# Peptides against a protein of PDB entry 5T59, part 86

Target 1, 112 residues: chain A of PDB entry 5T59
Amino acid sequence: TTPTMQSTSLLTEHLGYPPISLVDDIINAVNEIMYKCTNAMEKYLMQRNIIGKKDFSDEIKIGTAKLESLLENSVDKNFDKLELYVLRNILSIPSDLLEENRFRLLHHEKLV
Target 2, 90 residues: chain B of PDB entry 5T59
Amino acid sequence: EHIRFQRLVQVCNKALEESIRKLQSWEKIHECFPNYGQTREGIENLTVCQQQVIKLWSNLSRVEFDAIFHERSIEEKLNQLDDLINKARS

## One batch from the design tools (peptide; made by RFdiffusion4, then SolubleMPNN)

Design b2_p18_8_s2 (from b2_p18_8, 9 letters changed)
Fold by OpenDDE base, seed 3:
Structure b2_p18_8_s2 (fold): chain B 112 residues (1-112), chain C 90 residues (1-90), chain A 18 residues (1-18)
Amino acid sequence: as target 1 above (112 residues)
Amino acid sequence: as target 2 above (90 residues)
Amino acid sequence: SFEEEVEKIIAERKEKLS
């Protein structure tokens, strides 16, 4: 089920914010966490870049970048799916409630 | 009767788990550091990184997502939504 | 150590959110 304009309006009134705002917060948070993880790893390894008189700095930088890319791709894929699911199945109003009388009921209940 | 918030938590956990899955593979980690990982010390360092990154990922996500849910009052709002829907169908 | 760094990051984030 695809969200409608009516559903978005009603949910915005109920939540006090647009449904997409919640998803945006979640996605922004996970992106920040992802960066923290890869940055911590790179820093740790760069402090341990020399082994047996060999400098692995370049390999560490390239390797960490590859891991970041891998994680980024996975995050994008899975949280795109999350966005669709949340907006369609969680932050949604059943079709039987998307009528004038039902809209009035929701509005009335909020005001009372 | 209240189902929406539970579903939200479930799908968030699933997305987090699926996102970190490839980093849980030692083979994937080693492939990114082919020469570094041929040394004893390199293997030890990478092992520490893998374990601690996963730990950091899990703990930070828990803290941040709980904060978001609190700030947005989403549990209360979703419970109210469930109640309204159930009432309308009764 | 990496463990110490991770713990610091977690602690700082929790403090900011409290």
Scores: peptide ipSAE 0.156, ipTM 0.918, DockQ to the pose 0.861
Fold by OpenDDE base, seed 5:
Structure b2_p18_8_s2 (fold): chain B 112 residues (1-112), chain C 90 residues (1-90), chain A 18 residues (1-18)
Amino acid sequence: as target 1 above (112 residues)
Amino acid sequence: as target 2 above (90 residues)
Amino acid sequence: SFEEEVEKIIAERKEKLS
């Protein structure tokens, strides 16, 4: 199910931030990590770009870029699934608690 | 009783593991460096890179995700959410 | 080495977040 405005509001009040903010932090972090990994690999190989009398600098740059693209595609796919799962199943309020009486209970518990 | 935070950790780990899986394939690494990987030294260098990238991926993700979870107090908040739901259903 | 660089990166990130 898709998160409702009511669920988002209640969870924002409970968390102190919108649920999507947590997912954004996670996705931003993994993207940064991805760059760090590929950058480290490129630097390491570029320091070892000459074998014998042949310079492999161009191949290293292209190859590293290909690996980055491969990793990026996989990250995008898997963390899109993560986003949907988290927002629908973890940071969610069951429908039975969105009824009037249950809704009031949540507000009461916060104030007490 | 408290299940939401456990699920969050599980889904994060799954996403990380699935994302790095293709880089765990030597064939995928080698095909990106077809000529470089035809040399002995090249193979050795690529082997080191593959191993260390996976290690870096694992360690950085652990540090960064733990920091996020702490800053967002997500374990506490999810436990409270579980408690509220259980209380409402009792 | 690559290993040393990796350890450096990890250490720097831990320091920034702690």
Scores: peptide ipSAE 0.160, ipTM 0.919, DockQ to the pose 0.841
Fold by OpenDDE base, seed 1:
Structure b2_p18_8_s2 (fold): chain B 112 residues (1-112), chain C 90 residues (1-90), chain A 18 residues (1-18)
Amino acid sequence: as target 1 above (112 residues)
Amino acid sequence: as target 2 above (90 residues)
Amino acid sequence: SFEEEVEKIIAERKEKLS
């Protein structure tokens, strides 16, 4: 089920930030890490681009780019699934707690 | 009793593991460097890269995700959410 | 070496987060 506006509002109040902000932080972090990994690999190989009398600079650049694309696609796929799961099953409020009486309970707990 | 934070950690780890899966394949690495990987030195260099990238991936992810979880106080907040739900249903 | 570079990156990240 898709999160409701009411659920989002209540969770935002509880968390102090919108639920999507947590997911955004995670996704931004993994993307940065991905870049660090591929960049480190490219730099390492480019410092070792000549073997014998052959210069493999072009192959290294192309190959690293291919690996980066492969990793990027996998990250996108898996963290899209993560986003959906987190928002639906972790950062979610059961429907019975969205009822009027349960809503008051949530507010009461926050005020106490 | 407290289950949401555990699930968050689990799905994060799963996403990280599945994302790096392709780079764990030597065949995938080698096919990106078909001529470079035909040399002894090339194979050695690629082997180092593969191993160290995976280590960097795992170590940086652990550090960064823990920092995010701390900054967002997500364990505490999710535990509180679990408690609220359980209390409401009791 | 690659190992040294990895350690540098990790150290930099830890310092920024501390």
Scores: peptide ipSAE 0.162, ipTM 0.919, DockQ to the pose 0.872
Fold by OpenDDE base, seed 4:
Structure b2_p18_8_s2 (fold): chain B 112 residues (1-112), chain C 90 residues (1-90), chain A 18 residues (1-18)
Amino acid sequence: as target 1 above (112 residues)
Amino acid sequence: as target 2 above (90 residues)
Amino acid sequence: SFEEEVEKIIAERKEKLS
């Protein structure tokens, strides 16, 4: 089920931040890690770009870029799935608790 | 009783694992460096890169995600959410 | 080596987050 505005509001109040903020942190982190990985690889290979009197610098740059693109696509796909799952199944309020009576209970627990 | 945080950790690990899977393929790595990978030294260098990138990926993600979870107090908050839900249903 | 570079990066990140 898709998160409702009410659910988002309640969770924001509970968490102290919007649920999406957690996901954003995770996604931003993995993106940073991804680029660090590919950058490290490129640097390592560029220090070893000459083999048998042949210069493979261009191939290394292109190849690393291809790997980065491949990784980017995979990260995007899998962490989009993660976002959906987290927001729908983890950072979610069951429908029965979104009823008026249950809503009051959540607020009461928050304020007490 | 407390299940949401566990699920969060699991789905994060799954996403990380699935994301790096393509780089775990030697064939995929070699395809990106077709001529470089035809040399002995090139193969050796690419092998090192493949192994170390995977290690870097795993270690950095662990450190960074743990930091995020801590800064967001997400385990505590999710446990509280579980408790609230359970209490409301009891 | 690449391994050394990786270890350095990891160490730096751990330090920053500590």
Scores: peptide ipSAE 0.162, ipTM 0.919, DockQ to the pose 0.858

Design b2_p18_8_s3 (from b2_p18_8, 8 letters changed)
Fold by OpenDDE base, seed 1:
Structure b2_p18_8_s3 (fold): chain B 112 residues (1-112), chain C 90 residues (1-90), chain A 18 residues (1-18)
Amino acid sequence: as target 1 above (112 residues)
Amino acid sequence: as target 2 above (90 residues)
Amino acid sequence: SFEEEVEKIIEERKEKLK
C-alpha cells in the first residue's frame, strides 16, 4: 500500500533522512552511470569513425543517441518500479507498529 | 530475521539487470549501426563497445551503490527496523 | 583502448568516493 505520512515521519526519524532520499541517491547514481556509459561508447567509436575511405561519424552519432534513448527508457521504467517497491515494501512500517503504543516504543528505542 | 536489506540489494540488482538487457542484444546494437556494422572493423569496434559498456555498467553501479548504502548506513538501519518489528510482534 | 578508458573511469570514481 501507499506509505502514510506517519510512516514517513517515523522512518525519517529512524533513518536520519526521508526514505525518498535514499531512492533519489540511487536514481541519480544510475543516471550518471548511464550517461558515462553512452558517452564512453560514443567517444570510442568517434575515434574510429573512418573505415577505408568512408566517414561514419553521422551514423555513429545517431546510433549512440538511439541506444542512449533506449537505455534511458529502460532505466526510467525499472527504477520507477524500484522506487515503488522500496517505499512500500522495504522502507515501510507495518500497521500494527503504527498503533499508539507501538509508536511510543519506536520513539523510546530512539531515545535510549 | 533480517530480510529488508537483502531485499533492497535484490531489487537494485534486478533493476540494473533489466535496464541493461537490451544492450546485451547484439542484434539491437547492430540495428543502430547498420552500415558501420557491415564492415569488419566496424563489427570489431562494436563488439568491444558492447562488452566494455556492460562491464562499465556493472562495475560502476556496484561501486556507487555500495557507497550510497554505506553513506546512508542503510544495512544497519534496515536491520534495526527488522528487529523492532520482530520485537513488537513477540 | 576502450578497456583502458573503462579502468580509468572506474578508478577515478573509486578515488572520489574515498
Scores: peptide ipSAE 0.171, ipTM 0.919, DockQ to the pose 0.883
Fold by OpenDDE base, seed 4:
Structure b2_p18_8_s3 (fold): chain B 112 residues (1-112), chain C 90 residues (1-90), chain A 18 residues (1-18)
Amino acid sequence: as target 1 above (112 residues)
Amino acid sequence: as target 2 above (90 residues)
Amino acid sequence: SFEEEVEKIIEERKEKLK
């Protein structure tokens, strides 16, 4: 099930940040890594674009773009699943504990 | 007893692995460079790219994700969450 | 080489994270 507002509030207090912030960091990081990878590949190939008096620059640009798109689609798919899993199963509070007593427990631990 | 952080690491690794899997296919790589890949030098260059991209992907993700986990103190926080939940149930 | 470039990128990122 999707996280409740109460769960989000409690977790935000516990973590010091909203649970979604962690996921955002992860997704932003992987996107950056993805573009670093494809950029490195393009640069490497563009430095080697002439073979046998033929210029493959256009093919390299198109090809690397295709690979980037392929990777983007895969990243989007898999990290959407990750987001759902993390928010529902990792950064979550069991429904049976979503009560005033749970909130008190968090405050108690913070004060001790 | 502490399970949440382990699960976080596992799901991150899985997402990373699944994301890069298509680039591990030489056929897919070659299809993107049909003429370039018909040359000896082209094949060599593409082979290097494929191997090094995978390495870069793995290494950068490890470094970046570890940094995120550290900055967010997520292992400690998730362990504490596990403990709190366990205490609440006791 | 590609390997050298990869290493540079990794090291740069490590430095930024320290």
Scores: peptide ipSAE 0.171, ipTM 0.919, DockQ to the pose 0.846
Fold by OpenDDE base, seed 3:
Order: sequence, then structure tokens, then C-alpha cells
Structure b2_p18_8_s3 (fold): chain B 112 residues (1-112), chain C 90 residues (1-90), chain A 18 residues (1-18)
Amino acid sequence: as target 1 above (112 residues)
Amino acid sequence: as target 2 above (90 residues)
Amino acid sequence: SFEEEVEKIIEERKEKLK
């Protein structure tokens, strides 16, 4: 079920913020974590870039960039699914509650 | 009776697990460092990186997501939503 | 070590969130 404008309004009132804001926080957090992980890896390897007589600095930079891209693609895919699921199935209001009488009940409960 | 917050935690964990899955593959890691990974020291260094990145991923996500859930009071709000829905259907 | 660095990052984030 696709979220409606009415559902969004009701949930915003209930939550104190738009439902999408929660998803945005989650996505922003995971992106930050992702870059911290790849940055830590690059730094660690760059401190160990010379083995024997060979300097692997260029390979390390390229390799870590490839891993970052791989992780970015996976994060994008999986958290897009998360966004859809959360908005459709968790932060959602059943159709029966969107009727006039049920709508009033939600407002009444908030005021009590 | 209260199900929405549990679902939120579950879907977050699933997304995190699926996102890091490719990095759990040694083959994928080695492919990114084909020459470096042909050395003994290189293999050792990459092994440490793989293990610790996964650890960092898991621990940071736990801390950050818990903070978000707290700041947004989402457990309480979702429980209230469940209660409202159940009451309306009774 | 990488382990020590990871632990530092985690602790720093925990402190910032408290």
C-alpha cells in the first residue's frame, strides 16, 4: 500500500516529524559509517604500502576506491528497500483508520 | 501486540547485513588488491582490514541507530501507533 | 594496530552521542 497524503499528515502529527525524516537519519548515518570504514582501511594499508622493494600505494588507493564503490552500491540498493518497507509497512496507517470516524479517534486520543 | 518497532529493528539489521555481505567475501577483497594480495604480508594486512572493517561496521551502526531511535522516540511512538490501531479495531 | 584504531573510533562516537 502506497502512503497517502492523509497518512503522512497524521503520522507527522503523531511523531512530531515527517516519517521520511527518520529514514533520512538512518540513511545519513549508514553513509557516514561506510566512509569511516573505507577511510580506516585505506589509512591502515597506506601505512603498510611497501613490501620488500615494491611500493603498492597506487594499487591500495585504487583497490580501496573499488571497495568503496562496491559498498556504496550495496548500501544504496538495500537501504532503498528499507525506505520503501518502513514507509509502507511500519510508518503506515491502515485504510480503516483513514475513515472519518477513525480519524477523529486519533485526534481525540492525542488530546486525552 | 506491539510489532512495529520490532519490525523496524529487523529491517535495519537486514539492510546492514546485506550491505556488508560482499566485503565478507575474501575473494572480493583479494580481487581489489591482486598484486598486494600475492605477498604474505599483504594477505595478512588485508585479513586484518577485512575483519576489523566488519567489526567497525557492526558496532558503529548499532551505536548510531540506537541514538537515532532514542532521539526520535520511535519505540514509544510506534507502540502508541500499535495501540491506537488495535483500539480502533476493537 | 587497526584494532586499536577501530576501538578509538567507536569510543569517540559513543562519547559524542552521550
Scores: peptide ipSAE 0.171, ipTM 0.919, DockQ to the pose 0.879
Fold by OpenDDE base, seed 2:
Structure b2_p18_8_s3 (fold): chain B 112 residues (1-112), chain C 90 residues (1-90), chain A 18 residues (1-18)
Amino acid sequence: as target 1 above (112 residues)
Amino acid sequence: as target 2 above (90 residues)
Amino acid sequence: SFEEEVEKIIEERKEKLK
């Protein structure tokens, strides 16, 4: 099931931040890590670009870019799935608790 | 009774593992450097890169994700959520 | 070496997060 506005509001109150903020942090972090990895690889290889009097700089740049793209696609795919799973199954409130009487339980517990 | 945080950690690990899987393939890496990888030195350099990238990926992700979880107090909050749900169903 | 560079990056991030 998709998150409702009501669920989001309750979770925001509970967490102190919107549920999506956690996902955003995770996604931003993995993206940063990804580019650090590919950048490190490119730099390492560019320092070793000449072998047997042949300059492989162009091939290294192209190859690294290809690997970066491959990793980007995989990250996007897998972390999109992660986002859906987290928001639907982890940061979620069961529908039976969204009834009026049970809905107030979460709010009441916060106030006590 | 506390299950949500464990699931969060599991799904994060799964996403990280699946994301790096293609870089774990030597064949895939070699395809990106067809001529460079035909040299002995090139193969050695690529091997180092492959190993170290995977290591960096794993280590950085662990550090960064743990920091996020701590800053967001997510374990505590998810445990509390589990408790609230269980209480409501009792 | 690449390994040394990786270690530096990791340590820098650890320090920033603490």
Scores: peptide ipSAE 0.172, ipTM 0.919, DockQ to the pose 0.844

Design b2_p18_8_s4 (from b2_p18_8, 7 letters changed)
Fold by OpenDDE base, seed 2:
Structure b2_p18_8_s4 (fold): chain B 112 residues (1-112), chain C 90 residues (1-90), chain A 18 residues (1-18)
Amino acid sequence: as target 1 above (112 residues)
Amino acid sequence: as target 2 above (90 residues)
Amino acid sequence: DFEELVEQIIEERKKELS
């Protein structure tokens, strides 16, 4: 079930921030981690780019870029799924609580 | 009674594990460095990279996600949400 | 060497987040 505007408003009031903000934090964090990983790998290998008399700098740069792309695609795919799951199944209000009487209860609890 | 925060942690771990899976494949790593990986020294360097990248991925994600969860007070908020839902259904 | 780098990165982030 897709989150409604009403659910978003209620959850925003409850959380103190929009539900999507949590997801954004998570996604931003994993992206940062991802680039730190690939950058560290590239730097490590570039310090070890010469084996014997052969310079592998170009291959290292290309190879690391390929791995980064592979990781980016996987992160995008899996964290898109995460976003949907979190917003629909974790940060969600059941339909029965969106009824008029239940809606008032949730709002009243916040005010008390 | 409280299930939402547990689910959040689980889905985060799952996404992290699935995302790093391809880098756990030595074959995938080697394919990106076909000539470099033909040398003994290159293989050793790539092995270190693979192991340490996975370690960095796992450890940084733990630190960063815990920080997010703390800053957003999400465990408390999700527990409260569970309680509200349970109360409304009683 | 890489392990040391990893430890440094993690420690740095812990300090920033504390």
Scores: peptide ipSAE 0.275, ipTM 0.927, DockQ to the pose 0.850
Fold by OpenDDE base, seed 5:
Structure b2_p18_8_s4 (fold): chain B 112 residues (1-112), chain C 90 residues (1-90), chain A 18 residues (1-18)
Amino acid sequence: as target 1 above (112 residues)
Amino acid sequence: as target 2 above (90 residues)
Amino acid sequence: DFEELVEQIIEERKKELS
């Protein structure tokens, strides 16, 4: 199930930041890595764009763009799954801890 | 006893591995460079690119994710969360 | 070569994060 507002508030208090912030950092990082990978590949190939008498610059640019798109689609798919899993199964509070008596325990531990 | 951080690492690794899987296919790489890949030199260059991209992907992800986990103190926080849950259930 | 480029990129990121 989707995390409740109560769970989000409690976890934010515990973590010092909203749970989604961690996921955002991860996703932003992988996107940056993805760009660096494809950019490096393009630059490397563009330095080797002429073979014999033929210039492959256009094919290299198009091909690298296609690979980037392929990687982007895969990243989006897999890290969307990651986001759901992390928020539901890792950064989550079990229902028994959401009961009133257990709820107070979290606050008590924070104050001690 | 402490399981949440381990799960986080596992799911991150899985997402990274699944994301790069298509680029691990030589056929997929070659399809993007059909004429370039028909030359000996082109094949050599593409081979280097494929290998080094995968290496870069793996190494950068390790560096960046470790930095995130450190900055967010997530291992400590998740361990504490596990402890709180266990305490509440006892 | 590409390997050297990769190493440079990684080292630059490590420096920025340190």
Scores: peptide ipSAE 0.270, ipTM 0.927, DockQ to the pose 0.847
Fold by OpenDDE base, seed 3:
Structure b2_p18_8_s4 (fold): chain B 112 residues (1-112), chain C 90 residues (1-90), chain A 18 residues (1-18)
Amino acid sequence: as target 1 above (112 residues)
Amino acid sequence: as target 2 above (90 residues)
Amino acid sequence: DFEELVEQIIEERKKELS
């Protein structure tokens, strides 16, 4: 089920922020972590780029870039799924609570 | 009774685990460094990288996600949401 | 050492978030 405008409004009031903001924080964090991982790997290998008098610097740079792309694709896929699940199943309001009387109840409970 | 925050943690862990899965494959790592990985020292270095990247991934994600959850007070808010829903249905 | 680097990165982030 797709989140409704009414659901988003109610959840925003409850959370103090739009539901999508939480997802954005999560996605931004994992992207930052991803690049820190690949950067650390590249730096470590570039300090060890000479083996048997052969310089592997170019291969290391290309290889690390390939791994980064691999992670990017996986992160995009899996966290897109996460976004959908969170917004539809976790940060969601059941239809019975979207009725007028239940809508008022949610607002009332917040104010009490 | 309170289920939403548990689900959030579960789906986050699942996404993180699935995202790093390909890097857990030595074959995938070696494919990116075909000549470097044919040397003894290269294999050793790549092995260290694979292990430590996975460790860094896991530990940083734990630290960062916990910080997000705290800053957003999401456990409390989701518990309250569960309570409201349960109360409305009772 | 990569392990030391990892530990440094993690510890630094913990400090920044505290």
Scores: peptide ipSAE 0.284, ipTM 0.928, DockQ to the pose 0.874
Fold by OpenDDE base, seed 4:
Structure b2_p18_8_s4 (fold): chain B 112 residues (1-112), chain C 90 residues (1-90), chain A 18 residues (1-18)
Amino acid sequence: as target 1 above (112 residues)
Amino acid sequence: as target 2 above (90 residues)
Amino acid sequence: DFEELVEQIIEERKKELS
C-alpha cells in the first residue's frame, strides 16, 4: 500500500524530517560511492595505460564509462525497490492505527 | 519487538549486494576492456581493480550509511515507532 | 597501489564525517 498523507505527516513529526529524506540520503550516498568506485578504477588504470608500446587510454576511458553505466543501472533498479520497501514497510503506520487515537498518542509521548 | 531498524539494515545490504553483483562478473569487466584484457599486465590490473572496487564499495557504503543512520537517529526513531505501534495495539 | 588508494579514500571520508 502507498503511504497516505496522514501517515507522512505523522512520521514527519515523529522523525523530525519527511520519511523520503532518509531515502534521499541513502540514494545520494550510494551514487557518490558509485562515482568514487569508478573514478578510482579509472585513475588506477590510467596510471597503467601503456603496456608494451601500446597506449590503452581511450579504451580505459570508454571501458570505465561502460562499467559506470552498468553499475548505475543496477543501482537505480535496486534502490528504487529499496525506496518502495522502506516507505511502505519500514517508515509506515498500520492502517488500523491511522486514527485520532494514534495521533494523540504521538503527541502525548512528546509531552511526557 | 523492535524490527524496523533491522529490516532497514537488511534491505540496504540487499540493495548494495545486488547492485555490485554484475561487477563481480569477470566476463562483464573483460568485455569492457577487450584489447587491454588480452595482455598479461592488463588482466592483472583489471583483476586488482575488480577486487578493490568491490572492497571500496563495501567499506564506503558501511561508513556512509552508518553516518546517515546516526545523523537521522533512525535506529532510535524506528524503535520508538515500534513501541508506539505496539502500545497503540495494547 | 589500489589498496592504498582505497584506504586513503575511506580515511578521508571518515575524517569528513567526524
Scores: peptide ipSAE 0.264, ipTM 0.926, DockQ to the pose 0.841

## One batch from the design tools (peptide; made by RFdiffusion4, then SolubleMPNN)

Design b2_p19_1_s1 (from b2_p19_1, 10 letters changed)
Fold by OpenDDE base, seed 1:
Structure b2_p19_1_s1 (fold): chain B 112 residues (1-112), chain C 90 residues (1-90), chain A 19 residues (1-19)
Amino acid sequence: as target 1 above (112 residues)
Amino acid sequence: as target 2 above (90 residues)
Amino acid sequence: SSKKRREELREKILKEALE
């Protein structure tokens, strides 16, 4: 039940950009934020890698990598759902607006 | 009347919240640092780190998503879409 | 997919870091 080419074209005209571009922006942003967070975590802990006489650098690197992987999986799961929902339910045109008369209305409103 | 933008914000917030949920679990954090987390100082560091990361996640996502929504004029565009749909159905 | 986008992002970051 992917969006039709017609709806995509109409939405692109309405938005000034393809609907997928918004999703791209959102997901790219969260991925960038994710790595900023994990990087910050690693840097913070690596500055505190020695406790007493023990160096925990290796454990910190492994641990942060595990957390990063965990976060990646979670982001993928949730934002894949988001992508589908946005494209199917938010950035969508109901079938009744895809009829000939309604199609003209959309174009008319765009030009006014 | 206008529902699409509100839904967009809601699903974005939900995705962000659910994505960070596991990092909000102390158990999940601790298990990644089993020996480090057995020290008092390590626990303190992990606690601060966890808190700061969650805050960073929240703050950055808010700022970046708002910027995206603004740059894409998505609220206005979605409101217009709602209006078109409502008009067509009336 | 988000994974695909992330991979592309990682490649971009790596490329920029090497410049």
Scores: peptide ipSAE 0.520, ipTM 0.947, DockQ to the pose 0.081
Fold by OpenDDE base, seed 5:
Structure b2_p19_1_s1 (fold): chain B 112 residues (1-112), chain C 90 residues (1-90), chain A 19 residues (1-19)
Amino acid sequence: as target 1 above (112 residues)
Amino acid sequence: as target 2 above (90 residues)
Amino acid sequence: SSKKRREELREKILKEALE
């Protein structure tokens, strides 16, 4: 389930930043890495585009684009799952701690 | 005892592994370069390229994710969260 | 979503490249 506003607020106070910010950092990083990888692949192959008397530049460009799309789809699928899991199961506060007495305890610990 | 940070690392590794899995398939690579891959040199180039991309993916992700975890102090914060939860339940 | 974040990233990169 989606985290509550109360949970988000408490975690933000605890972390010093909103929980979603961590997820943002992770996903932004992997997207950047993804394009670095695909760019490296294209550059490597384009430096080796001529074999014999044939120029494969067009095929290389099309092929690398296809692989990039494949990787993008895979990243989206897996890191969307990651986002949900992290926010629901890792950066989460159990319901019993959201009760009145337990909630006060969390605030007390932060203030002490 | 402390479980949340370990789980974070695990799910990150899993997501990274699953994301690159299709590029680990030679068949998928070859399908994208049908004529280029019919040549000896093409096969060699694609093989090296595939290896390098996978290594680059692994190395960059390790370095960048560790940096994120450090900058966000996430291990410490998650351990503290575990402690708070355990204390509250005792 | 990851896709949305990627789109924003690409736009940012493109913008910076034009500056």
Scores: peptide ipSAE 0.503, ipTM 0.945, DockQ to the pose 0.081
Fold by OpenDDE base, seed 4:
Structure b2_p19_1_s1 (fold): chain B 112 residues (1-112), chain C 90 residues (1-90), chain A 19 residues (1-19)
Amino acid sequence: as target 1 above (112 residues)
Amino acid sequence: as target 2 above (90 residues)
Amino acid sequence: SSKKRREELREKILKEALE
């Protein structure tokens, strides 16, 4: 099920931040790591761009870009799934706790 | 009892592992460098590069994700959430 | 989406590099 506004509010109060913020941190981190990896790869190969009097710089740049694209697509696929799973199954409140009587309990526990 | 944080770690690891899967394919690597990879030195360089990138991916992910989890106090918060849910159902 | 976040991140990095 899709998170409700009520669930988001309660979780925000509990966490001290919106649930989506955690997902943002995770995905931002992996994106940054991704580019660090591809950059490292390109630099490593560019330092080894000449073999047998032939300069492979252009091929290295194009090839690294292709690998980066592949990685981007894979990251998007897998971390979109992660986002959905985290928000729906981890950072979620069961429906029975979203009832009015249970809602009070969550607020009570937070304030006590 | 406490299950949410464990699941978070698991899904993060799975996403990371599946994301790097394409770079673990030598065929995919070689296809991106068709002429470079036809040389002995090129193959050697690509092999080392592939291994280093995978290691870098793993190491950086571990460090950064642990930092996020710590900064967000997510283990504690998820454990508390589990406790609240369990208490409410009791 | 991850793609959207990545684009935002790239923009941020670019902005910081220009400062």
Scores: peptide ipSAE 0.519, ipTM 0.946, DockQ to the pose 0.082
Fold by OpenDDE base, seed 3:
Structure b2_p19_1_s1 (fold): chain B 112 residues (1-112), chain C 90 residues (1-90), chain A 19 residues (1-19)
Amino acid sequence: as target 1 above (112 residues)
Amino acid sequence: as target 2 above (90 residues)
Amino acid sequence: SSKKRREELREKILKEALE
């Protein structure tokens, strides 16, 4: 189930930031890392583009682009799953704590 | 008692591992460079490149994710959340 | 989505590179 606004508000108060912000940081980081990796690969191979008397620059550019696309698709698949799991199962408040009498517990602990 | 942060680390590691899985396949790498990979020197270059990329992926992800977890104080916050839940259920 | 975040990131990088 999708997290409720109530749960989000309570967690935001507890964390000091919205739960989605953590997910944003994680996914932004992996995307940056991904392009650093593919860029490094392209640069490495382009410095070694000539073998014998043949220039493989075009093949290298196309090949690295294909690998980048492959990695992008994989990152999207796996980190979309991660986002869903984190928000639903890790950064979540059990329903029993969302009852009126239990709802106050998080606020009380914050204020005391 | 504290389970949420452990789960966070686990799912992050799993996502990273599964994301890089196809780049760990030599066949996938070679398919992208069909002519380049038919030369001895090309094979050597691709082998080193594959190794370096995987290593870079692993090292950068470790450093960056740890930095995120620290900046967000997520271990402490998740432990506190576990404690609150346990207290409420007692 | 991860894809949307990536697109935003790419735009940011491009903008910074042009400054």
Scores: peptide ipSAE 0.518, ipTM 0.946, DockQ to the pose 0.080

